Peptides against a protein of PDB entry 3PBP. Designs and how they scored, part 165

Target 1, 203 residues: chain A of PDB entry 3PBP
Amino acid sequence: LNEKDLNLILNKSLVMYESLDSTTDVIVKRNVIKQLQFVSKLHENWNSRFGKVDIQKEYRLAKVQGPFTINPFPGELYDYTATNIATILIDNGQNEIVCVSFDDGSLILLFKDLEMSMSWDVDNYVYNNSLVLIERVKLQREIKSLITLPEQLGKLYVISDNIIQQVNFMSWASTLSKCINESDLNPLAGLKFESKLEDIATI
Target 2, 203 residues: chain A of PDB entry 3PBP as posed
Amino acid sequence: LNEKDLNLILNKSLVMYESLDSTTDVIVKRNVIKQLQFVSKLHENWNSRFGKVDIQKEYRLAKVQGPFTINPFPGELYDYTATNIATILIDNGQNEIVCVSFDDGSLILLFKDLEMSMSWDVDNYVYNNSLVLIERVKLQREIKSLITLPEQLGKLYVISDNIIQQVNFMSWASTLSKSINESDLNPLAGLKFESKLEDIATI

## One batch from the design tools (peptide; made by RFdiffusion4, then SolubleMPNN)

Design b2_p28_8_s1 (from b2_p28_8, 11 letters changed)
Fold by OpenDDE base, seed 4:
Order: C-alpha cells, then structure tokens, then sequence
Structure b2_p28_8_s1 (fold): chain B 203 residues (1-203), chain A 28 residues (1-28)
C-alpha cells in the first residue's frame, strides 16, 4: 500500500460516511463509522506507525469474503456450484474485476458497481454486495484454482487437471478503467466484452 | 485540495453505478 492507495481508501470511506442518513441501517452506520475511524487513524499515523501495512490487501480481502449478489445470474448456472473466486486488478489504482468459477467449467467476470465496506464486529456483515455480470467464459474443464499476479493487469490464470490457461480481458478492461477514471461511459458503446483464452502450459 | 479529491471520488463512484446499469441493460 502506498500513500495514494491509502488516500483513495480514505476518500471512499469519507464518501460512504457522508452518504449515511436517518434511513440507513444501524449496523451499516456502525461499520461505516468504524471504517472511517480506522482509515483516518491509519492516514494520520501513516509515516510513523503503519508505513509498511498492506491495507489495500486487507481491504480487498474484506470485500471478497462476504456474500454477494450477481446480476443477472445466468440461468444455466442455477444448478451448479461456485468453486473459486478471484479479484484481478485492471489498473494501477483500485479498479478490479471479480471472477467466479463454477463446477460446470464456467467462469463469470463481474464488476463491482457499488462500494462495499469492511466487516468489523458483525459476523457475515455485507453492505452493497452487488456484482454485475460482464462476461461468461465456458472452459468445459474442472477448474481447480484461479491465480492472479499483481504485476499482470487484467490477466487470470486458470488451473485445471492438466493445463494452465490464461484469460486476458485487457481488450475491454483498459477501456473500462479509463471510463471509471475519467467518469465517461462513452467509450463503452460498441465495445466487445470478449476475453482472450490462451493455453500457457501443460502440467 | 482535499475537497476536490473527494468530489473526484464521488464522481467515480457514480460512474461505477452507471456502468453497472449499462451491463445489466446489455443482458436484458
């Protein structure tokens, strides 16, 4: 975690805090307030106490571990079970894609359209658990593991019984990243959301 | 400066919501 990342987390936490009102659930309020307090304290003490803390990793882990809703959920997957989950960075900021694998050999690539808060003292606490479907990739293989490399943006490695395959979605994810960062959706028009699949190694 | 940064983040969050709607509409 660098200062830029911490500032972004702080700003997101502030925005979440400012969005609280009288209609907000008490548990949500408590979690958002605790998050803001924690992040603010980290920011204030960054240079003196927490200069080497990987807050970004902890923040991401807290988001991925909770239950989530997928919209739309592919009807063909209703009878299948999710097997793996991974988060893939698409830029040097905090923009990311979530991938879920299923026991039918399908991958779904998902977008977090809402910001989740960290879970604190409430078991299984989830707020803004929305994930939106971008693409479904059918591998028709038993997926054993999903691997990501921090230095490789928009790339997911899928490990099956005898093969490692790379899913590369930077063809559309670079544009998506730009849209987010510039707050402009125009480049999404006409964009094909089709990932590239490549065999990397036989094992 | 801090206020400008916060406004930028707010704008990005709204953009993400709109992107979500875009994808949902795509599969509808």
Amino acid sequence: as target 1 above (203 residues)
Amino acid sequence: KKEEEIEKVKKQLETKKEIGKFFIERFS
Scores: peptide ipSAE 0.635, ipTM 0.939, DockQ to the pose 0.877
Fold by OpenDDE base, seed 1:
Structure b2_p28_8_s1 (fold): chain B 203 residues (1-203), chain A 28 residues (1-28)
Amino acid sequence: as target 1 above (203 residues)
Amino acid sequence: KKEEEIEKVKKQLETKKEIGKFFIERFS
């Protein structure tokens, strides 16, 4: 976690807090308030360099770990089991794609259209757990692991029994990143959401 | 300014929502 990341989390938490009104669910209000309090304190401590902040557990709660919903969920995958999940950065501004693998050898690339919040006082609290389907990639291999490299934007490495493959989605993710950062959806029109698959090594 | 940063984040969050709708419509 760097200062930029923390500032973004703080700003998101502030926006969430400011969105609270009389119609907001009490549990949501409480959770958002607690998140803002925590992040604000963390930010203060970060700036002052006071004390050891164990961010690891709390920060993980803000990451995609489930439960979440996928819309639409591919009907072909209904009977299959998710095996791995990975988050891939597409820019230096914390925009990311979520990837889920299934035991049929499929990968789905997903977009977070809503900001998730950390769980605080309520067990299994889920707020804004929305993931939207971008692309399905059919590898038809037993996927053992998903690996990402922080220095390689928009790239996912898929490890199977006999091969390492790279999924590169920067062909569309660069445009998506631009759309988010500039708040303009126009460049998405006509864009092909097709990732490139390349064999990297046999194992 | 901090206020400008917050407004930027608000705008980006709304953009993400609209992007989500875009993708949903693509598969509809």
Scores: peptide ipSAE 0.636, ipTM 0.940, DockQ to the pose 0.884
Fold by OpenDDE base, seed 5:
Structure b2_p28_8_s1 (fold): chain B 203 residues (1-203), chain A 28 residues (1-28)
Amino acid sequence: as target 1 above (203 residues)
Amino acid sequence: KKEEEIEKVKKQLETKKEIGKFFIERFS
């Protein structure tokens, strides 16, 4: 976590706080306030090592905390079981893609269209658990694990049987990142959301 | 400066919502 990342988390937390109104659920209000308080404290103590690791862990966990909804959920996967989940950064900010694997050998790449908050004092607290389908990648093999490397944007490593495969989605994720950062959807028009699959190694 | 940053984040969040709609509509 760097200063830029912390500032972004703080700003997001502030925006979430400012979005609170009289119609907001009390539990949501409390959770958002606690998050803002925590992040603010971290920001004030930025020169300290205290909490830096914790916020990173919690923030990563919050991004993938279930239960979540997938829209649309592929009908072909209705009878299959999700096996793994991973989050892949697509830029030097906080934009990311969520990947879920299934026991049929499918990967789905998902977009978080809503900001999730960390859970604090409520068990199983879920807010804005929306995930939107971008792409389905069919590997047609048993997926054992999903691995990401922080220094490799838009890349997912899939371990199946004795093979490590790389899924690279920067062909479209770079444009997606630009759209988010510039608040302009125009570049998405006509974009193909097709990831590149490559064999990396045999294990 | 901080207000501008917050406004930028607000716009990005709205953009994410719109992107979500874009993807949903694509599969409809």
Scores: peptide ipSAE 0.635, ipTM 0.940, DockQ to the pose 0.897
Fold by OpenDDE base, seed 2:
Structure b2_p28_8_s1 (fold): chain B 203 residues (1-203), chain A 28 residues (1-28)
Amino acid sequence: as target 1 above (203 residues)
Amino acid sequence: KKEEEIEKVKKQLETKKEIGKFFIERFS
């Protein structure tokens, strides 16, 4: 986490705060407010000289975990169980894709169209748990684990019993990143959302 | 300057929402 990232989180938290109104659930209000307070405090205490901030464990664990809604959920996967989840960065601005694997050997690539808030007071608090389906990749093998490397944008490594495969979705994710960053959806029109699957190593 | 940054983030968040709709419609 660098200063730029912290500023982004702060700004997101501010936007979330500003979105609160009289109809907002009390628990949501409390969590959003606490998040803003926390991030603001972090920002105030940012040590630019050392590039360090004391981030509480709760923030570190703010990975996509817990219940979420997938829209649309592929009907073919209703009878299967999710086995792994991973988050893959697609740029240096914290835009990311979520991947979920299933026991049928399928991967689904998902977009977070809403910002989630951290849980502060309520165990298993979930707000804006929306994930939107981008692509389904069928591997037809038992998936043991999903691995990502922060320095490798838009790449997911899938480990099975005998092979490591790379799923590379930068062909479309670069455009997606641009669309987000520039607030322009036009480049998405006609874009093919097909990831490249490559065998990396046998094991 | 900070206000401009916030507005930018607002626009990005709205863009994300619209992207979500785009993908939903794609599979509909």
Scores: peptide ipSAE 0.636, ipTM 0.940, DockQ to the pose 0.892

Design b2_p28_8_s2 (from b2_p28_8, 11 letters changed)
Fold by OpenDDE base, seed 3:
Structure b2_p28_8_s2 (fold): chain B 203 residues (1-203), chain A 28 residues (1-28)
Amino acid sequence: as target 1 above (203 residues)
Amino acid sequence: SEKEEIEKVKKQLETKKKIGQFFVERYS
């Protein structure tokens, strides 16, 4: 975490805090407040001389490992089990795509349309656990693992028994990133959400 | 300012919600 990242987390936490009202669940309130308190304390104690606070790792891990909902969930996948999950950066900011693999060999690329909070008081607590389907990629093979490289935006490496494949979705993710950053959805109209699949190596 | 940064984040969050709705509608 750098100062910019910490500031972003703080601002997100503040926004979440400000969204609390009388109708908000008590558990949600407590969790959001604790998050804000923690992040605020970190921000106050932020000294460039002290090493990177790896809150993002814990926060990212919590987001990736926590329970989430997928909407819409592909009906074809109802009988299948999720096997792997990965988060892929699509820009140099904080915009990400979530990928989930299934035991039928499907990959789903998902968008986080709501901001999730860290878990504080409740184990595996996830607030705003919404993921929205962008694309389904059918590999029709057993997926062993998903690998991402931070320096490679919009790329996912899929490892199966006999092959490593690259899923490249920058064809649409670059536009998506722009839409988020500019707060303009117009460029999404007519955009094809089709990732490029490429064989990288046989194993 | 801190206020401006907060407003920027709010705007981004609202944009993400709208994008989510776009994808839901696209798939339906």
Scores: peptide ipSAE 0.622, ipTM 0.933, DockQ to the pose 0.901
Fold by OpenDDE base, seed 4:
Structure b2_p28_8_s2 (fold): chain B 203 residues (1-203), chain A 28 residues (1-28)
Amino acid sequence: as target 1 above (203 residues)
Amino acid sequence: SEKEEIEKVKKQLETKKKIGQFFVERYS
């Protein structure tokens, strides 16, 4: 984590805190408050130039911790089981796409439309577990692993029994990143959400 | 300013929500 990342997390935590009201669930309220306290303390320690901020391993950037909801969930996948999950960066900030694979050989690319909160006191507590469907890619292969490379934005490597394939979605993800960063949805109009699939290597 | 940064983050979060809605509507 760099200072920029920490500031962003702090600001997100502040926004979440400010969203709390009298109707907010007690567990949610407690969790958001604890997150803000933790991040604030971390930020203070960072600014004080006190040594290595031991970002406790628990400071997992609110990664998709299950359970989560996919909307819409493709009806064709109801009978299949999710096998792998990966997060792919689409810019040098914090914008990302979530990918889930299924045992039918399908991939779904998902957008986090809500900020997730970290779990603090309750095991398996998840707040804002919303994922929105962008694209379905049918590989028709048994997917063994999903691999991402931090230096390769908008690229996912899919490992099956005998082949490594690359899914490249920067054709639309670059525009999506711009829309988020500039807070302008206009460029999404007419955009095709079709990823490019390429064979990389046989194994 | 800190206030401006917070407002920027708020705006981005709202944008993400709207993007989510955009995708949902695409399949409806």
Scores: peptide ipSAE 0.623, ipTM 0.934, DockQ to the pose 0.870
Fold by OpenDDE base, seed 1:
Structure b2_p28_8_s2 (fold): chain B 203 residues (1-203), chain A 28 residues (1-28)
Amino acid sequence: as target 1 above (203 residues)
Amino acid sequence: SEKEEIEKVKKQLETKKKIGQFFVERYS
């Protein structure tokens, strides 16, 4: 995590706080307030060794905490088990795609349409744990690992028993990134959400 | 300014919600 990342988290937390009103659930209010307090404290102590350690740990927890809600969930995957999860950066502005693999050899690429929050006082508290389906990629093989390289935007490496494959979704992810950053959805119209699959190496 | 940055974040969050809706509608 860098200062820019922390500032973004702080700003998101502030926006969440400012969105609170009389109709907001009490548990949500409490959680958002605690998150803002925590992030604010981290921001104040950014240069401290202790602050750096806490930021990394808590930030990871916020991203991975709780059961994800995937909408729509592919009916074909209902009886299959998720095996791996990866987060792939699509730009240098922290926009990312979530990928989940299943034991049928499928990959789903997911968009986080809502900001996730950390759990604080309530066990198993999940707020805005929403993931939206972008694309399903069928590899038809056992997926052992998902690997991402930070320097390679919009690329996912899939490791199976006999092959390493690259999933490249920059064909649409670059447009998606632009849409987010510019707050303009027009470029999404007519866009094909089809990733490129390429064999990289045989094992 | 800090205010401008916050407003930008707000706008991006709303955009993400709309993008989510776009994807949901695509599969509906």
Scores: peptide ipSAE 0.624, ipTM 0.934, DockQ to the pose 0.885
Fold by OpenDDE base, seed 5:
Structure b2_p28_8_s2 (fold): chain B 203 residues (1-203), chain A 28 residues (1-28)
Amino acid sequence: as target 1 above (203 residues)
Amino acid sequence: SEKEEIEKVKKQLETKKKIGQFFVERYS
């Protein structure tokens, strides 16, 4: 995370805080407040190595904090088990795609349409745990792990028994990023959400 | 300004919600 990223997290936390009202659940209020306090403290201590490490760690944890809901959940995957989860950045503004693998060899690419907060008081606390299905990619392999490289936007590496494959979704993710950043959905019209699969290496 | 940045973030969050709806409707 860089200063820009920290500022964005702070601003998101502020927005979440400002969204609190008399109807908000007490647990939600407490959690959002604690997050804001934490992020604010990190922002104040941005020059410290410790602060930088902490925010990166906590931010990563928040990104993958479960449980979450997937809408719609693919009916074909109902009987299968999720095996791995990864978060892939699609731009330098912290826009990201979540990927979940299943034991049938499927990958689902998911969009976080709601901002999640970190858990502070309650174990497994999740606020705004919504994920939305973008694409299903069928690999027909046992997926052992998912790897991402921070410098490679919109790319996911899938490790199976004998092969490393790359899933590249920048064909649509760049447009999605633009839509988010510019607050304009028009470019989504007619966009194909089809990722490219490529073999990278044999293991 | 800080206020403007916050408003921008608010707008982006609303956009994300709409994008989510777009994807949900796509599979409906």
Scores: peptide ipSAE 0.625, ipTM 0.934, DockQ to the pose 0.901

Design b2_p28_8_s3 (from b2_p28_8, 11 letters changed)
Fold by OpenDDE base, seed 3:
Structure b2_p28_8_s3 (fold): chain B 203 residues (1-203), chain A 28 residues (1-28)
Amino acid sequence: as target 1 above (203 residues)
Amino acid sequence: SMKEEIEKVKKQLETKKKIGQFFIERHS
């Protein structure tokens, strides 16, 4: 993490804290407060003589992991099992798409419409585990793994038994990034959410 | 300022919620 990333996490944590009210679940309150306390402490000590705090473990807890909801869940996938999950950056502002693969050979591209908190409880409670369906890509292959490269925005590499394929969704993700960063949804009107699939290598 | 940065983040979070709703409606 750099200072910019830490500031973003702090600001998000503050916003989450400010959203708490009397109706908020006690577990949610506890997690949000603990997150804010942790990030605030990190921020205060960032320039301290003790050097860079290793926050890699804690930061990973803010990534999409554990149980989540998908809305709408594709009816065709109801009886299938998720096999892999990946997170793909779409810009340098840390906007991201989540991808989940299924054992029918489908990929779903998902949007995080809510900010997730770090899990601070023993039971690994996940707050705001909402994911929204953008696109379904049918590969009709057994998906072994999903690979992302941080320097390659909006690209996902899918490994199956005999082939590596690239899914490129920057055709729509660049517009989505702009919409988020500028807080304007108008560019989404009429946009096609169709990713490009390319064969990269046979293995 | 810190205040301006917080307000920007708030606005982005609200935008993300609206984007989520947009996608839900598109699949209905």
Scores: peptide ipSAE 0.625, ipTM 0.936, DockQ to the pose 0.894
Fold by OpenDDE base, seed 5:
Structure b2_p28_8_s3 (fold): chain B 203 residues (1-203), chain A 28 residues (1-28)
Amino acid sequence: as target 1 above (203 residues)
Amino acid sequence: SMKEEIEKVKKQLETKKKIGQFFIERHS
């Protein structure tokens, strides 16, 4: 993470903190406060003590902590098991897509419509665990792993038996990123949410 | 200012909620 990214995380943490009220659950309050304290401390010590902290990694790990609520959950996947999860950046502003693989060879691309906090005091604490279905991609292969490359926005590498495939969703993710950053949904109208699947290598 | 940036973030978060609703409706 760069300073800009840290500032964004700080600002998000501040917004979450400001959203706390008398009706907010005590555990939520505590968790949000601890997050804000942590991020604030990181920000204060960015140039010195915490310059080596991979906040992005930690933040990504926190963001992928389940359980999640997927809405809608594809009915066809109800009897299948999730096998892998990955988070793919779509811009330099921390906008991301979540991908989950299933044992039927399906990938689902998901949007996080709520800000999630890191877990602190409670094991497996999840707040705002909402994920929204964007697209389902059927690979019809056993998915062994999901790989992302930080320098490759909107690209997911899927490792299956004997093949590496790339899922590229920048065709729609660039527009989605713009919509988020500009707070304008108009460009989503008529947009096709169809990712490109390509074979990269045989293994 | 910090205040302006916070308001921008708030707006983005609200936008994300709306985007979520957009996708939900698309699959309904």
Scores: peptide ipSAE 0.625, ipTM 0.936, DockQ to the pose 0.882
Fold by OpenDDE base, seed 4:
Structure b2_p28_8_s3 (fold): chain B 203 residues (1-203), chain A 28 residues (1-28)
Amino acid sequence: as target 1 above (203 residues)
Amino acid sequence: SMKEEIEKVKKQLETKKKIGQFFIERHS
């Protein structure tokens, strides 16, 4: 974590705090406040000389975990079980795509349209755990694992029984990243959300 | 300024929400 990342997290936490109103659930209010307090403390303790902060394990574990909502949920996957989850960076910032695999060999690519909040007081507290469907990729294989490489933006490696395949979605993810960063949705119009599948190695 | 950075983050968050709606509508 660098200073830029910490500042972004702080600013996000501030925005979440400012979004609280009289209609907000008490549990939500408490969690947002505690998150802001935690991040603020981290910011205060930032060691500029070393570019490091002692981030508690709880913050590091703030990852996309179930249960989460997928909208729309693909009806074809209703009877299947999710097997793996991965997050793939699409730029050098913090924009990412979430990937979930299913036991039918399907891979779904998902967008986080809401900021996640950490659970502080209540076990298994879920708030803003929203994922939106972008694309479904049918591999028709048993997916053993999903691997991402930080240096390879918009690429997911899928390991099955005897093959490693690459899913490359930079054809649309670069545009998506630009839309987020520039706060302009116009480039999404007419964009095809079709990932490229390539065999990398036979294992 | 800190204020400007906060406003930028607000805009990005709103953009993400709109992108979410875009995808939902695309699948409708």
Scores: peptide ipSAE 0.625, ipTM 0.935, DockQ to the pose 0.880
Fold by OpenDDE base, seed 2:
Structure b2_p28_8_s3 (fold): chain B 203 residues (1-203), chain A 28 residues (1-28)
Amino acid sequence: as target 1 above (203 residues)
Amino acid sequence: SMKEEIEKVKKQLETKKKIGQFFIERHS
């Protein structure tokens, strides 16, 4: 975590806090407040000399966890079970794609259209658990694991029994990242959301 | 300024919501 990332998290936490109103659930309010307090404390304790912050375990584990909704959920996958989940960075900020694999050999690439909060008081607490379908990739293989490399943006490695495949979605993810960062959706018009699948190695 | 950064984040969050809607509509 660098200072820029911390500032972004702080700003997101502030925005979430500001979004709270009288209609917001008490548990949601509590979690958002706790998150803001935590991130604010991190910011206050930022060691600029060493670029270090004492990040609590809870924050380190802040991965896409808990129940989420997928919209639309592909009807063909209703009878199948999710097997793996991965988060893939698409830029040097915090823009990411979520990938879920299924036991039919499908991958779905998902967009987090809402800001999620961390759980502080309740196990598996999820706020804004919305995921939106971008693309379905059919591998037709038993997917054993999903691997991401932080230095490789927009790339997912899929491990099956005998092969490692790369799913590369930078063809559209770079544009998506730009749209988010610039707050301009115009470049999405006419964009093809088709990932490149490539065999990397046989196992 | 911090205020400007917060406003930028707000805009980005709204953009993300709109992107979500874009994808939903694309699959409808």
Scores: peptide ipSAE 0.624, ipTM 0.936, DockQ to the pose 0.906

